# Peptides against a protein of PDB entry 2AZE: the designs that were tried, part 2

Target 1, 148 residues: chain A of PDB entry 2AZE
Amino acid sequence: AQECQNLEVERQRRLERIKQKQSQLQELILQQIAFKNLVQRNRHAEQQASRPPPPNSVIHLPFIIVNTSKKTVIDCSISNDKFEYLFNFDNTFEIHDDIEVLKRMGMACGLESGSCSAEDLKMARSLVPKALEPYVTEMAQGTVGGVF
Target 2, 101 residues: chain B of PDB entry 2AZE
Amino acid sequence: GRLEGLTQDLRQLQESEQQLDHLMNICTTQLRLLSEDTDSQRLAYVTCQDLRSIADPAEQMVMVIKAPPETQLQAVDSSENFQISLKSKQGPIDVFLCPEE

## One batch from the design tools (peptide; aimed at target 2 D77 E80)

Design b1_p8_3_s3 (made by RFdiffusion4, then SolubleMPNN; from b1_p8_3, 3 letters changed)
Fold by OpenDDE base, seed 3:
Structure b1_p8_3_s3 (fold): chain B 148 residues (1-148), chain C 101 residues (1-101), chain A 8 residues (1-8)
Amino acid sequence: as target 1 above (148 residues)
Amino acid sequence: as target 2 above (101 residues)
Amino acid sequence: MYLRLTRP
């Protein structure tokens, strides 16, 4: 029947939307864990240090980084008000946002790749509200994706 | 029947989506609280050492870009062009290089 | 403003 066909279409739309939201939720969880872990690390480090790091030696979030070979020549045009930048490279480059940097630093406890040790998982769970702990566990086990 | 089955499936999917929305709201709330906490803001930083740990400074140069929210970024990386364009609407953009050591 | 960045 036509009604059943319409509902099938709606079913597929909802499944796709749920899939997208699952990805978004996972990213939000990783961001939360990474951020809290970073803050915790820095707090502990500063407590042990005689002085906080020099202001010009730290990079506060948010930021992005661009890396390229040291041999790469970069030409940069900047507007007078610094609102516009144009970079021209003579070779390939990579762009990474701050979240990716934090992940590579291990701030997400390897949860992003499902490479969590028991201690990493414990840390990850401790950095989220109780309601999110089951989802963190599922992420670590690679069992996220089913309809619940 | 088929209609009843589909109707039930849609109800279950709706409940699942509502659960996801709830969890996402929890996450966004936590992130907002962190962004509003002055101490957390102060401690939300990486060092040049951190960046060197993920990009070998012996072989790579690392450029840091601090841009206001909603800054437009366009990148072209091909054999014909290697280009990055930044356009801010909310303030100046700051760019600096991480030292090699 | 024009900047050229290189580490030859």
Scores: peptide ipSAE 0.053, ipTM 0.905, DockQ to the pose 0.046
OpenDDE base, seeds 1, 2, 4, 5: peptide ipSAE 0.047, 0.051, 0.044, 0.045; ipTM 0.905, 0.905, 0.904, 0.905

Design b1_p8_3_s4 (made by RFdiffusion4, then SolubleMPNN; from b1_p8_3, 3 letters changed)
Fold by OpenDDE base, seed 3:
Structure b1_p8_3_s4 (fold): chain B 148 residues (1-148), chain C 101 residues (1-101), chain A 8 residues (1-8)
Amino acid sequence: as target 1 above (148 residues)
Amino acid sequence: as target 2 above (101 residues)
Amino acid sequence: MHLRLTRP
């Protein structure tokens, strides 16, 4: 029946939207864990150090990094007000945002790839509100995707 | 029948989506709290050592870009053209290189 | 302004 067909279309639309929101939620959880873990690490490090790191030795979020071979030549054109930059490379480059950097640093406890140790999972759970702990567990187990 | 089954499924999916929205609200709230806490923001940094662990400057040159929100970034990475364009609307962009050591 | 960045 036509009515059933309409509902089937709506069902598929909702399933796709839920899938998208699941992905967004997972990313938000990873960001929260990574940020809190980073802050915790740095707080502890500064408490143990005799002096804080020099201001020009740290990079505060947000940031972007670009890496390329050390042999790559980079030409940069900058506007007078520094509002506009144009970089020309003679070889390939990579761009990474701060979140990706934090993940590669292990700040997300390996949760992004489902490669959490027992200690990693414990840390991850401790960095989120109680309501999010079950979802963190599902992410670690790779069981996300079911209908609630 | 099929109609009733589909209707029930849609109600269940709606409930699931509401639960997701709730969890997302919790996350965004936590992130906002972090952004509003001055001490957390002070401690929200990486070091050059951290970046070296990700991309070793002995082999790779690491350039850091500090740009205001809503800055446009366009990149072309092809065999014939390697280019990055940045355009800010809210202030100047800062660029610097990480030391090798 | 124009900048040329190269690391040996």
Scores: peptide ipSAE 0.054, ipTM 0.904, DockQ to the pose 0.045
OpenDDE base, seeds 1, 2, 4, 5: peptide ipSAE 0.048, 0.051, 0.044, 0.046; ipTM 0.903, 0.903, 0.903, 0.904; seed 5 fails the geometry check

Design b1_p8_4 (made by RFdiffusion4)
Pose (drawn by RFdiffusion4):
Structure b1_p8_4 (pose): chain A 148 residues (1-148), chain B 101 residues (1-101), chain P 8 residues (1-8)
Amino acid sequence: as target 1 above (148 residues)
Amino acid sequence: as target 2 above (101 residues)
Amino acid sequence: RSFLNTLP
């Protein structure tokens, strides 16, 4: 019974590591797909009607987005060297990652929620190495859990 | 008995974790190659029209923050106001708005 | 009241 208790806690510890690693693997696959999709969208857009986009109309990764109502008062304070910043808001605001932005743009082909058309899934499968194809299929069905 | 049952479980979980680590290894290698790729980095950008489908600078205000790696972001819910604090240990941070308003 | 944060 004593030894069984030790094996059970070890089992539950491993089950927790695997559950965390599965979520990490899924996120990494989505990033791999989203990044590659974004790069190919821009590579193609730069062909159509030559001259690369003006530098001010473009934002390179990595970045963060903050949005609030156009009315919301914001108070900005900056350190000399611009290493530190402080923003005060008199209303609700939202913070979004670039990956989240790319997912909402559909760069991850709806795979973030299994919302893939046949073409979306085909696109997602082609942007990932063959060894990751089964796991992409698992993500497309939502049958990722059960903890293998 | 149960001891063998738990031992067999630990073996299944050991093999499963080795497989997951292998896939994660392939996955992070793909991401490393993308980060080391100059042409991909040059093309890894979003337009103002992109940031619009997720929040357009017509009704809402959109702020872009670009801080070097390892910088800290603290968000605060005061008794009366909201705040965002950014502390970068190395390198300056950049902040700007979107053109359409 | 609250706010939204989607950062990892």

Design b1_p8_4_s1 (made by RFdiffusion4, then SolubleMPNN; from b1_p8_4, 3 letters changed)
Fold by OpenDDE base, seed 1:
Formats: sequence, C-alpha cells, structure tokens
Structure b1_p8_4_s1 (fold): chain B 148 residues (1-148), chain C 101 residues (1-101), chain A 8 residues (1-8)
Amino acid sequence: as target 1 above (148 residues)
Amino acid sequence: as target 2 above (101 residues)
Amino acid sequence: SSFINTLK
C-alpha cells in the first residue's frame, strides 16, 4: 500500500541521516584523540627537557599545510598589510588541514584506518570519556553501525 | 504485518539516532573543554620534525599557513592554472617554512 | 624583505 511505501521512504531517509551522523561522530572522536594525544606527547617532552621549546621552533594549531614538489616554482604576491596572499605554482600542489597532519603523524593511533595495535587501542580508549569507549572499540574493529 | 514492522523499525531508528546525538554532545563538550583550556592550547603544536615525518623533505616542499578566523581560501589546481588565494578580514596571515627549505 | 618566516 501507499502507506507502507511512504514509511519505507522515511526509513531510508533516517538510515541515511544516521549514517551521516556516524561519520560526523567518528571524525569528532578522531579529532579529540589526536588533539589529546598531541598535548600529552608535548607535555611529556617539555617535562623531560624542563623547558618549553624555543620560540619560533613550533607551529600552534590551527594551521593549514601546502605541499608541492621541491622542483615546483612558486611566485608569491603579498599585500602590504599581509591580509592578502596570492600564490602561483607551475605545477600541482596539495592542501591539508591540521587534523589531517595529526592523523598522518599517528596521533589518532591508526584509528582513522582501523589499523590499531593493542597498544594503540589502549591509548585511544584512555583519551576519551567512558561513554565513548565502546564506539572507539567499534571503530578499531571496523564494525561501526553494524546493527543498522 | 508489513506496516507494523516498518513502524517498529522507525521507532528503533529514532532511538538509535538519539543515542548518537547523546554521544556527539559528549564529544563536542570534550572538544570545547580542550579549546577553553589555556595549557592544552599552549601544548597544541607541531615541530619541523613532525612535518618531515609526513612529507619527505627531499621530495616535497612544505609550507605552513596560519590565518585568522574567517579567512577566505580559494584554490585552483588544473593543468592550465595552479593558484592559491588567501584573503583575511581579521588580521595578518603568517607563512612558515622549515629551516632546511 | 621576506614575508615568509623560517622556523628555528
């Protein structure tokens, strides 16, 4: 009947919305883990060195990365007040945000690809509230949303 | 029947979505706490060594850009044009390179 | 002058 068809359409709509929220939650969890892991690493390093890193030796979040071949020629035009930049490249480039950098550094413990060692998973679980631990486990196993 | 089954499915999906919303609220709260903690923000940094670990300095040039909030970024990456445009309305933009570059 | 900073 038409009524059942309408409900089936609604069911599919809700399933798609849930899938989108699952992706959003996973990204938020990865961001939390990566950030806390980075902070913990740096705190430990500074404690061992008994001082913070030298000025202008580090880049604080937030930032973006632009990378290109070492052979790429870059022409840069900058406004007098540094409010505007224009970069011209003679070849392709890549842009990455700080979260992606942290993931590539391993700060998300390999959870982003579901490739966690036992130690990685232990670390990841320790960096989230208890309520999120089951979801972290599912992410590591690649079983998120299996009940849907 | 079919109608009863679909109705039950929708109720179960609603409950599942509510659970997701709850978890997302917990997560966003944690992220907010991190953003409000000055010590955490002080320790939220990467080094040149970190950047070298994700991009081979022998092959790639890595440029770091720090821009104020609401900065507009436009990028064109095609065979005919390779360009990045940055426009800030809230302050100057800073660009950084590692010493070896 | 250069507008690009070099990290230490």
Scores: peptide ipSAE 0.221, ipTM 0.916, DockQ to the pose 0.037
OpenDDE base, seeds 2, 3, 4, 5: peptide ipSAE 0.193, 0.194, 0.192, 0.204; ipTM 0.915, 0.916, 0.915, 0.916

Design b1_p8_4_s2 (made by RFdiffusion4, then SolubleMPNN; from b1_p8_4, 3 letters changed)
Fold by OpenDDE base, seed 3:
Structure b1_p8_4_s2 (fold): chain B 148 residues (1-148), chain C 101 residues (1-101), chain A 8 residues (1-8)
Amino acid sequence: as target 1 above (148 residues)
Amino acid sequence: as target 2 above (101 residues)
Amino acid sequence: RSFVNHLK
């Protein structure tokens, strides 16, 4: 029946929307874990050193990175007020945001790839509100995607 | 029948989406709290050692760019053109390199 | 590169 067809279309639309929201939620969880873990690490490090790091020795979020071969020649044109930059490379480059950097640093505890050790999972759970712990567990197990 | 089954499925999906929305609200709240905490922001940094750990410093050059919000980024990566264009509206852009490049 | 700041 036409009515059933309409509902089937709506069902598929909702399923896709839920899938998108699941992806967004996972990213938000990873960001939260990564940020809190980074802050915790740095707090501990500064406590041990009894001092903050020297100025101009660290980069505060947010940022992006560009990496390329050391052999790559880079030319840069910069405006007088530093509002505009133009980089020209003679070879390929990669761009990563700060979240990707934190993930590669292990700040998300390997949760982004479902490769959490028992210790990693414990850390990840400790960095989120209790309501999010079940979802963190599902992410670690690779069981996300079911209907609640 | 099929109609009743589909109707029930849609109600269940609605409930699932509401649960997701709730969890997302929790996450956004936590992230907002982090952004509003001055001490957390002070401690939200990476070091040169961190940057070296994500790319082999012997093979790769790592350039860090700090740009104000709403900065436009255009990138072209093709066999004939390799270019990055940045245009800020809210302030100067800063570029950094680690000593061991 | 004169357009960059060098971290310590």
Scores: peptide ipSAE 0.304, ipTM 0.920, DockQ to the pose 0.041
OpenDDE base, seeds 1, 2, 4, 5: peptide ipSAE 0.293, 0.288, 0.299, 0.304; ipTM 0.919, 0.920, 0.920, 0.920

Design b1_p8_4_s3 (made by RFdiffusion4, then SolubleMPNN; from b1_p8_4, 4 letters changed)
Fold by OpenDDE base, seed 3:
Structure b1_p8_4_s3 (fold): chain B 148 residues (1-148), chain C 101 residues (1-101), chain A 8 residues (1-8)
Amino acid sequence: as target 1 above (148 residues)
Amino acid sequence: as target 2 above (101 residues)
Amino acid sequence: SSFINHLK
C-alpha cells in the first residue's frame, strides 16, 4: 500500500540520519578525549620539570601538518605580508589536521580504531562525563550499531 | 499489521535520535568549556618529539602550518601537479620545522 | 629561509 511505502521511505531516511549522527558523535568523543588527555599530559610534564616549555619549542592548537618524503623537493613562494603561500612539490604529500596528529600520538587511547587496552579504556572513560561512558565502551567494542 | 509495525519503528527511531542529540549536546558543551578555559588552551600544544613520533624523521619531512581562521587551502596531488596554496585574509601564516629536519 | 620558523 502507498501509506506503507511512504513510511518505509521515511524509516530509511531516519536510519541514514541516525548513522550520520553516530559518526559525528564518535568524532566529538574522540576530540574530547584527545584534547583532555593532551592537556593532562602537558600539565604533568610541566609540573615534573617545574617550568613551562621554552619559548618557541611548542606549537599550540590549532594547526595543520604537511608531510612528505625527505627526498621531495619543495619550492615555496610567499607574499611580503605572509598572507599568501604557494608550495610546489615534485612528489606526493599528505595533509593532516591537529586532531589526526593527536590520534596518531595515542591521545585518543586507541579508541578510534577499537584498539584499546584495559588501561587505555580506563583512561578514555575517565576523560568523559558519566553519561558518555557507556558509548565509549561501545566504541571500544565496536558495537555502537547495537545501541540504536 | 505492517502499518502498525512501521509506525512503531518510526517512534522508536525518533526516541533513539533524541538520545543521540542529547549525547552530542553534552560533547559540544564539554568542547566549548575546554575552548573557554585559558589554562587548557595554554596546555594544548605539541612538541617536536610528538611530531617525530607520528612519522619517521629519517624518512619524512614534517612541516607545520598555523593559519588564521577562514584561511583558504587548495591542494592538488596528482602525477602531473603537486601543489598547496594558502591564502589568509585575517593575518599572516606561520610555518614551522623541527630542528632535526 | 625567512618563511620557515625552526622550533627550539
Scores: peptide ipSAE 0.257, ipTM 0.919, DockQ to the pose 0.038
OpenDDE base, seeds 1, 2, 4, 5: peptide ipSAE 0.254, 0.207, 0.185, 0.224; ipTM 0.918, 0.917, 0.917, 0.918

Design b1_p8_4_s4 (made by RFdiffusion4, then SolubleMPNN; from b1_p8_4 with R1S L4I)
Fold by OpenDDE base, seed 1:
Structure b1_p8_4_s4 (fold): chain B 148 residues (1-148), chain C 101 residues (1-101), chain A 8 residues (1-8)
Amino acid sequence: as target 1 above (148 residues)
Amino acid sequence: as target 2 above (101 residues)
Amino acid sequence: SSFINTLP
């Protein structure tokens, strides 16, 4: 009947919304783990060195990365106030945000690709509130969304 | 019947979504705490060595862009045009290079 | 290594 059809449409709509929220939650968890892991790494490094890093040797978040072949010719135009930049390349380039950089650095413990070792998973769990640990485990096992 | 089954499914999905919302609130709270903690922000940095592990300067040029919030970025990467445009409304943009050595 | 605030 029409009533059942309407509810089936709504069911599908809710399932899609839940799927989207699952994706958002996973990304938030990865960001949290990556940031906390980075901070922990750097804190330990500075403690070992008994000093902060040398000036101009670090870049603080947030940032973006642009990389291209070392042979690529780049033409850059900058406004006087440095509010506007225009880069022209003679070949392809790549853009990466800071989160992607952290992931590639392993700061998310391989959780982003479901390739966590036992140690990686232990680290990941230690960097989130207890309420999020089950979800981290599901992410590592690739079983997120199994209840739906 | 079919109607009762669908109704029950919808209620269960609503409960599941509410649980997701709760977990997301926990996550956003943690991220907010990180952003508000001065020591954490001081330690939230990468080094040149980190960037080399992602893109080796021996083969790739690596530029780091520090821009104020809400900066507009437009990129075109095609056979006809390779371009990046940046426009800030809240301050100057800084660009850094990762040295080869 | 130190970052360079200068474009090539």
Scores: peptide ipSAE 0.304, ipTM 0.919, DockQ to the pose 0.036
OpenDDE base, seeds 2, 3, 4, 5: peptide ipSAE 0.301, 0.290, 0.165, 0.136; ipTM 0.921, 0.920, 0.918, 0.917

Design b1_p8_5 (made by RFdiffusion4)
Pose (drawn by RFdiffusion4):
Structure b1_p8_5 (pose): chain A 148 residues (1-148), chain B 101 residues (1-101), chain P 8 residues (1-8)
Amino acid sequence: as target 1 above (148 residues)
Amino acid sequence: as target 2 above (101 residues)
Amino acid sequence: VPFLKLSR
């Protein structure tokens, strides 16, 4: 019974590591797909009607987004060297990651929620190495859990 | 008995984790190659029209933050106001708005 | 960065 207790806690510790690692694997696959999709969208757009986009109309990764109502008062304070910043808001605001932005743009082909059309899935499968294809299929069905 | 049962479980979980680590290894290698790729980095950007479909600078205000790696972001819910604090240990941080308003 | 929204 004593030894069994030790094996059970070890088992539960491993089950926790695997659960965390599955979520990490899924997020990484979405990033790999989203990044590659964004790059190919821009590579194609730069062909159509030549001359690369003006530098001010473009934002390179990595970045963060903050949005609030146009009315919301914001108070900005900056350190000399611009290493430190402080923003006060008199209303609700939202903070978004670039990956989250790319997902909402559909760059991950709806795979973030299994919302893939046949073409979306085909696109997602082609942007990932063959060894990751089964796991992409698992993500497309939502049958990722059960903890293998 | 149960001891064998738990031992068999630990074996399944060991093999499963080895497989997961392998796939994660392939996955992070793909991301490393993308980060080392100059042409991909040059093309890894979003337009103002992109940031629109997720929040357009017509009704809502959009702020872009670009801080070097390892910088800290603290968000605070005061008794009366909201705040965002950014502290970069190395390198300056950049902040700007979107053109359409 | 995780999604974050602060409101009341």

Design b1_p8_5_s1 (made by RFdiffusion4, then SolubleMPNN; from b1_p8_5, 4 letters changed)
Fold by OpenDDE base, seed 5:
Structure b1_p8_5_s1 (fold): chain B 148 residues (1-148), chain C 101 residues (1-101), chain A 8 residues (1-8)
Amino acid sequence: as target 1 above (148 residues)
Amino acid sequence: as target 2 above (101 residues)
Amino acid sequence: MKPLVLSR
């Protein structure tokens, strides 16, 4: 019946929306874990050193990283007010945002790739509110969305 | 029947979405709290050592860009053009190099 | 980190 067809279309629409929200939630969880883990690491490090690191030795979030071969020739142009930059490369480059850097540093405990050890998972769970712990577990197991 | 099944599915999906929204709200709230905590933001940094773990400065040049919010970034990475363009409207852009040593 | 000096 036409009614059933309409409901099936709506069902598919909702499924797609849920899928998108799942992805968004997972990213938010990863960000939360990564940020809290980073802060915790640095707090501990500074306590051990009994002082903060020199200002020029650290980069505060947010930031972007560009990397390329050291052999790559880069032409750099900058406006007088430093509002505009232009980089020309003679070869390929990579761009990474700060979140990606944190993930590669292991700040997300390998949760982003489903490579969590039991210890990593324990850490990840400890960095989120209790209400999010079950979802973190599902992320680690790769079973998010399996209820559908 | 088919109609009853679909109706039930839609109800279940609604409940699932509501749960996701709830979890999303919790997570977003936590992130806001982090952003509002000055001590946390002070500690939200990486070091050159961290960057070396991502890209080896012995082989890769690592450049860090600190740009104000809403800075426009245009990147072209093709066989005929390799370019990055940055345009800020809210302040100067700072660029740093990660030393090899 | 070292500030990058760019050409204008």
Scores: peptide ipSAE 0.090, ipTM 0.911, DockQ to the pose 0.043
OpenDDE base, seeds 1, 2, 3, 4: peptide ipSAE 0.083, 0.066, 0.051, 0.050; ipTM 0.909, 0.909, 0.908, 0.907

Design b1_p8_5_s2 (made by RFdiffusion4, then SolubleMPNN; from b1_p8_5, 4 letters changed)
Fold by OpenDDE base, seed 2:
Structure b1_p8_5_s2 (fold): chain B 148 residues (1-148), chain C 101 residues (1-101), chain A 8 residues (1-8)
Amino acid sequence: as target 1 above (148 residues)
Amino acid sequence: as target 2 above (101 residues)
Amino acid sequence: MKKLVLSR
């Protein structure tokens, strides 16, 4: 009885660990797809334009975005060496990392929300190693929990 | 029996986790390859047009922050305080404003 | 500390 109890505790521990790893893997896959898709998009765009974009018109990863109403008053203090910044807002703001930005741009093909069209899914699959394709398919179907 | 069932479950979970770990290794390897590829890094950028698709500068002020690794970010977003603090130890922080169209 | 003028 005690042995069974111990094993049940261990089982639950392992299940939770697997769940965490599944979430991590899904995020990693989304990052991979988003990044590769972005690179591919820009490569094609530059090829078509026969030149890279103006240097001041692009922002390279990594970055974060802060957005707020244009009516929001922002006070910004910066150290002389630019090592420290302090922003004070008089209203709410949002922070987004670059991956979230890419997702909102559609670079993850809607896989993050399980909203993939057939074309999106095809693109997503093409941007991952073969071993990950089944998992991408499961993500698109929203049935990842059934894999492990 | 119950014990045998639990033992079998644990074995199956171990196998599942091993498969999961394998997939994670593949994925992390791909990400490392991307980070090491100079051409990929050169092409890893967004435009102001992209940012406008996320938040319209006509209505939203959009700041882009490029900070060195290990930069500390503290954010408070409440009715009493709205603040972002950035502290870098590895280099300067750059902040850009996305212009209106 | 200086007040930041953001680049556009």
Scores: peptide ipSAE 0.050, ipTM 0.907, DockQ to the pose 0.038
OpenDDE base, seeds 1, 3, 4, 5: peptide ipSAE 0.045, 0.046, 0.043, 0.044; ipTM 0.906, 0.907, 0.906, 0.906

Design b1_p8_5_s3 (made by RFdiffusion4, then SolubleMPNN; from b1_p8_5, 4 letters changed)
Fold by OpenDDE base, seed 3:
Structure b1_p8_5_s3 (fold): chain B 148 residues (1-148), chain C 101 residues (1-101), chain A 8 residues (1-8)
Amino acid sequence: as target 1 above (148 residues)
Amino acid sequence: as target 2 above (101 residues)
Amino acid sequence: MKRLVLSR
């Protein structure tokens, strides 16, 4: 009885660890798709344009964005060496990392929400190694979570 | 019996975890390849137009922060205090506003 | 520290 109880505890521990790793893997896949899709988009855009985008018009990864109402007043204190910043807002703000920005841009093909069209799914599959394609399909179908 | 069943389940879970680890290794390898490719890094950017598509500057102020790795970010967003603190140990932090158009 | 006020 005690032996079985110990194994059941271990079983639950492993199940939780697998669940965490599944979440991590999904995020890694989304990052890969988003980055490759972004690079592909920009490469194509530059090829079609008469000139590359002006240097001051692009933001290279990594970055973070903060957005707030245009009416929000921001008090900013900056150290002389620019190593330290302090922002005080008079209203609420939002913070987004670059990955979230890419997702909102559709660079992850809607895979993050399981809202992939046939074309989106085709694109997503084309941006990952062959070994990851089955998992991408499962993500799109919302069938991730099974033990395999 | 129950013991044998649990033992078998644990073996199956171990195999499943090994498969996950393998797939994650593939992903991390691909991401590393992207980081090491100069052309990919050159093309890894968004534009102000992209930012406007997700946060309209006509209604929102969009501030961009470029900070070195290991930069500490602390944010407080409450009814009494709205604050962001940034502290870098590896270099200067760059902050700029996305222009309104 | 340099202090700036940003608004639109």
Scores: peptide ipSAE 0.235, ipTM 0.909, DockQ to the pose 0.045
OpenDDE base, seeds 1, 2, 4, 5: peptide ipSAE 0.089, 0.112, 0.087, 0.099; ipTM 0.905, 0.906, 0.906, 0.907; seeds 1, 5 fail the geometry check

Design b1_p8_5_s4 (made by RFdiffusion4, then SolubleMPNN; from b1_p8_5, 4 letters changed)
Fold by OpenDDE base, seed 3:
Structure b1_p8_5_s4 (fold): chain B 148 residues (1-148), chain C 101 residues (1-101), chain A 8 residues (1-8)
Amino acid sequence: as target 1 above (148 residues)
Amino acid sequence: as target 2 above (101 residues)
Amino acid sequence: MKHLVLSR
């Protein structure tokens, strides 16, 4: 009885670890797709344009954004060396990292929410190595749990 | 028996985890390759138009923060305090606003 | 420290 109990505890531990790794893997896949898709989009855009975008008009990764109502008043304190910033807002704000921005731009092809059209899924598959394609398919179908 | 069943389950879970680790290694490798590719890094950008598409500056103010690695970010968003604190140890922080148009 | 007020 005690031996079985010990193994059951270990089983639960491994199941939880696998669940965590699944989440991490899914995020890594989404990042890969988003980054490659972004690069591909920009490459194509620059090829079609007569000139590259102005240097001050683009924001290279990594970055974060803060958005708030345009009516929000922001008091900003900056150190002389610009190593320290303090922002005080008179209303609520939102913070988004670059990955979240890319997802909202559709760079992850809707895979993050399982909302992929046939074309979106085709694009997503084309942006990962062959070994990851089955997992991408499972993510799109919401059936990742069936893989193991 | 029950013991044999549990033992077999643990072996199967081990194999499953090994497959996950393999796939994660593939992903990590791909991301590293992207990071090391100069052309990819040159093209890894968004525009103000992109930001306007997800947060319309007609209604929202969009502030962009470029901070060095390991920069500390602390945010408080409560009814009595709305604050963001940034502290960098590896270089200056760059902040700018996305124009409306 | 430099203090700025940002608004639109």
Scores: peptide ipSAE 0.242, ipTM 0.908, DockQ to the pose 0.045
OpenDDE base, seeds 1, 2, 4, 5: peptide ipSAE 0.237, 0.232, 0.230, 0.218; ipTM 0.908, 0.908, 0.908, 0.908

Design b1_p8_6 (made by RFdiffusion4)
Pose (drawn by RFdiffusion4):
Structure b1_p8_6 (pose): chain A 148 residues (1-148), chain B 101 residues (1-101), chain P 8 residues (1-8)
Amino acid sequence: as target 1 above (148 residues)
Amino acid sequence: as target 2 above (101 residues)
Amino acid sequence: THSHTFTL
């Protein structure tokens, strides 16, 4: 019974590591897909009607987005060297990642929620190495859990 | 008995974790190659029209933050106001708005 | 007062 208790806690510890790692693997696959998809969208758009986009109309990764109502008062304070910043808001605001932005743009082909058309899935499968294809299929069905 | 049952479980979980680590290894390598790729980095950008479908600078205000790696972001819910604090240990941080308003 | 700290 004593030894069984030790094996059970070890088992539960491993089950926790696998559960964390599955979510990490899924996020990494979405990023890999989203990044590659964004790059190929821009590579193609730069062909159609030559001259690369003007530098001010473009935002390179990595970045963070903050949005609030157009009315919301914001108070900005900056350190000399611009290493530190402080923003005060008199209303609700939202903070979003670039990956989250790319997912909302559909760059991850709806795979973030299994919302893939046949073409979306085909696109997602082609942007990931063959060894990751089964796991992409698992993500597309939502049958990722059960903890294997 | 149960001891063998738990031992068999630990073996399944050991093999499963080795497989997961392998796939994660392949996955992070793909991401490393993308970060080392100059042409991909040059093309890894979003337009103002992109940021619109997720929050357009017509009704809402959109702020872009670009801080070097390892910088800290603290968000605070005061008794009366909200705040975002950014502290970068190395390198300056950049902040700007979107053109359409 | 409640706060959250993130490392970027």

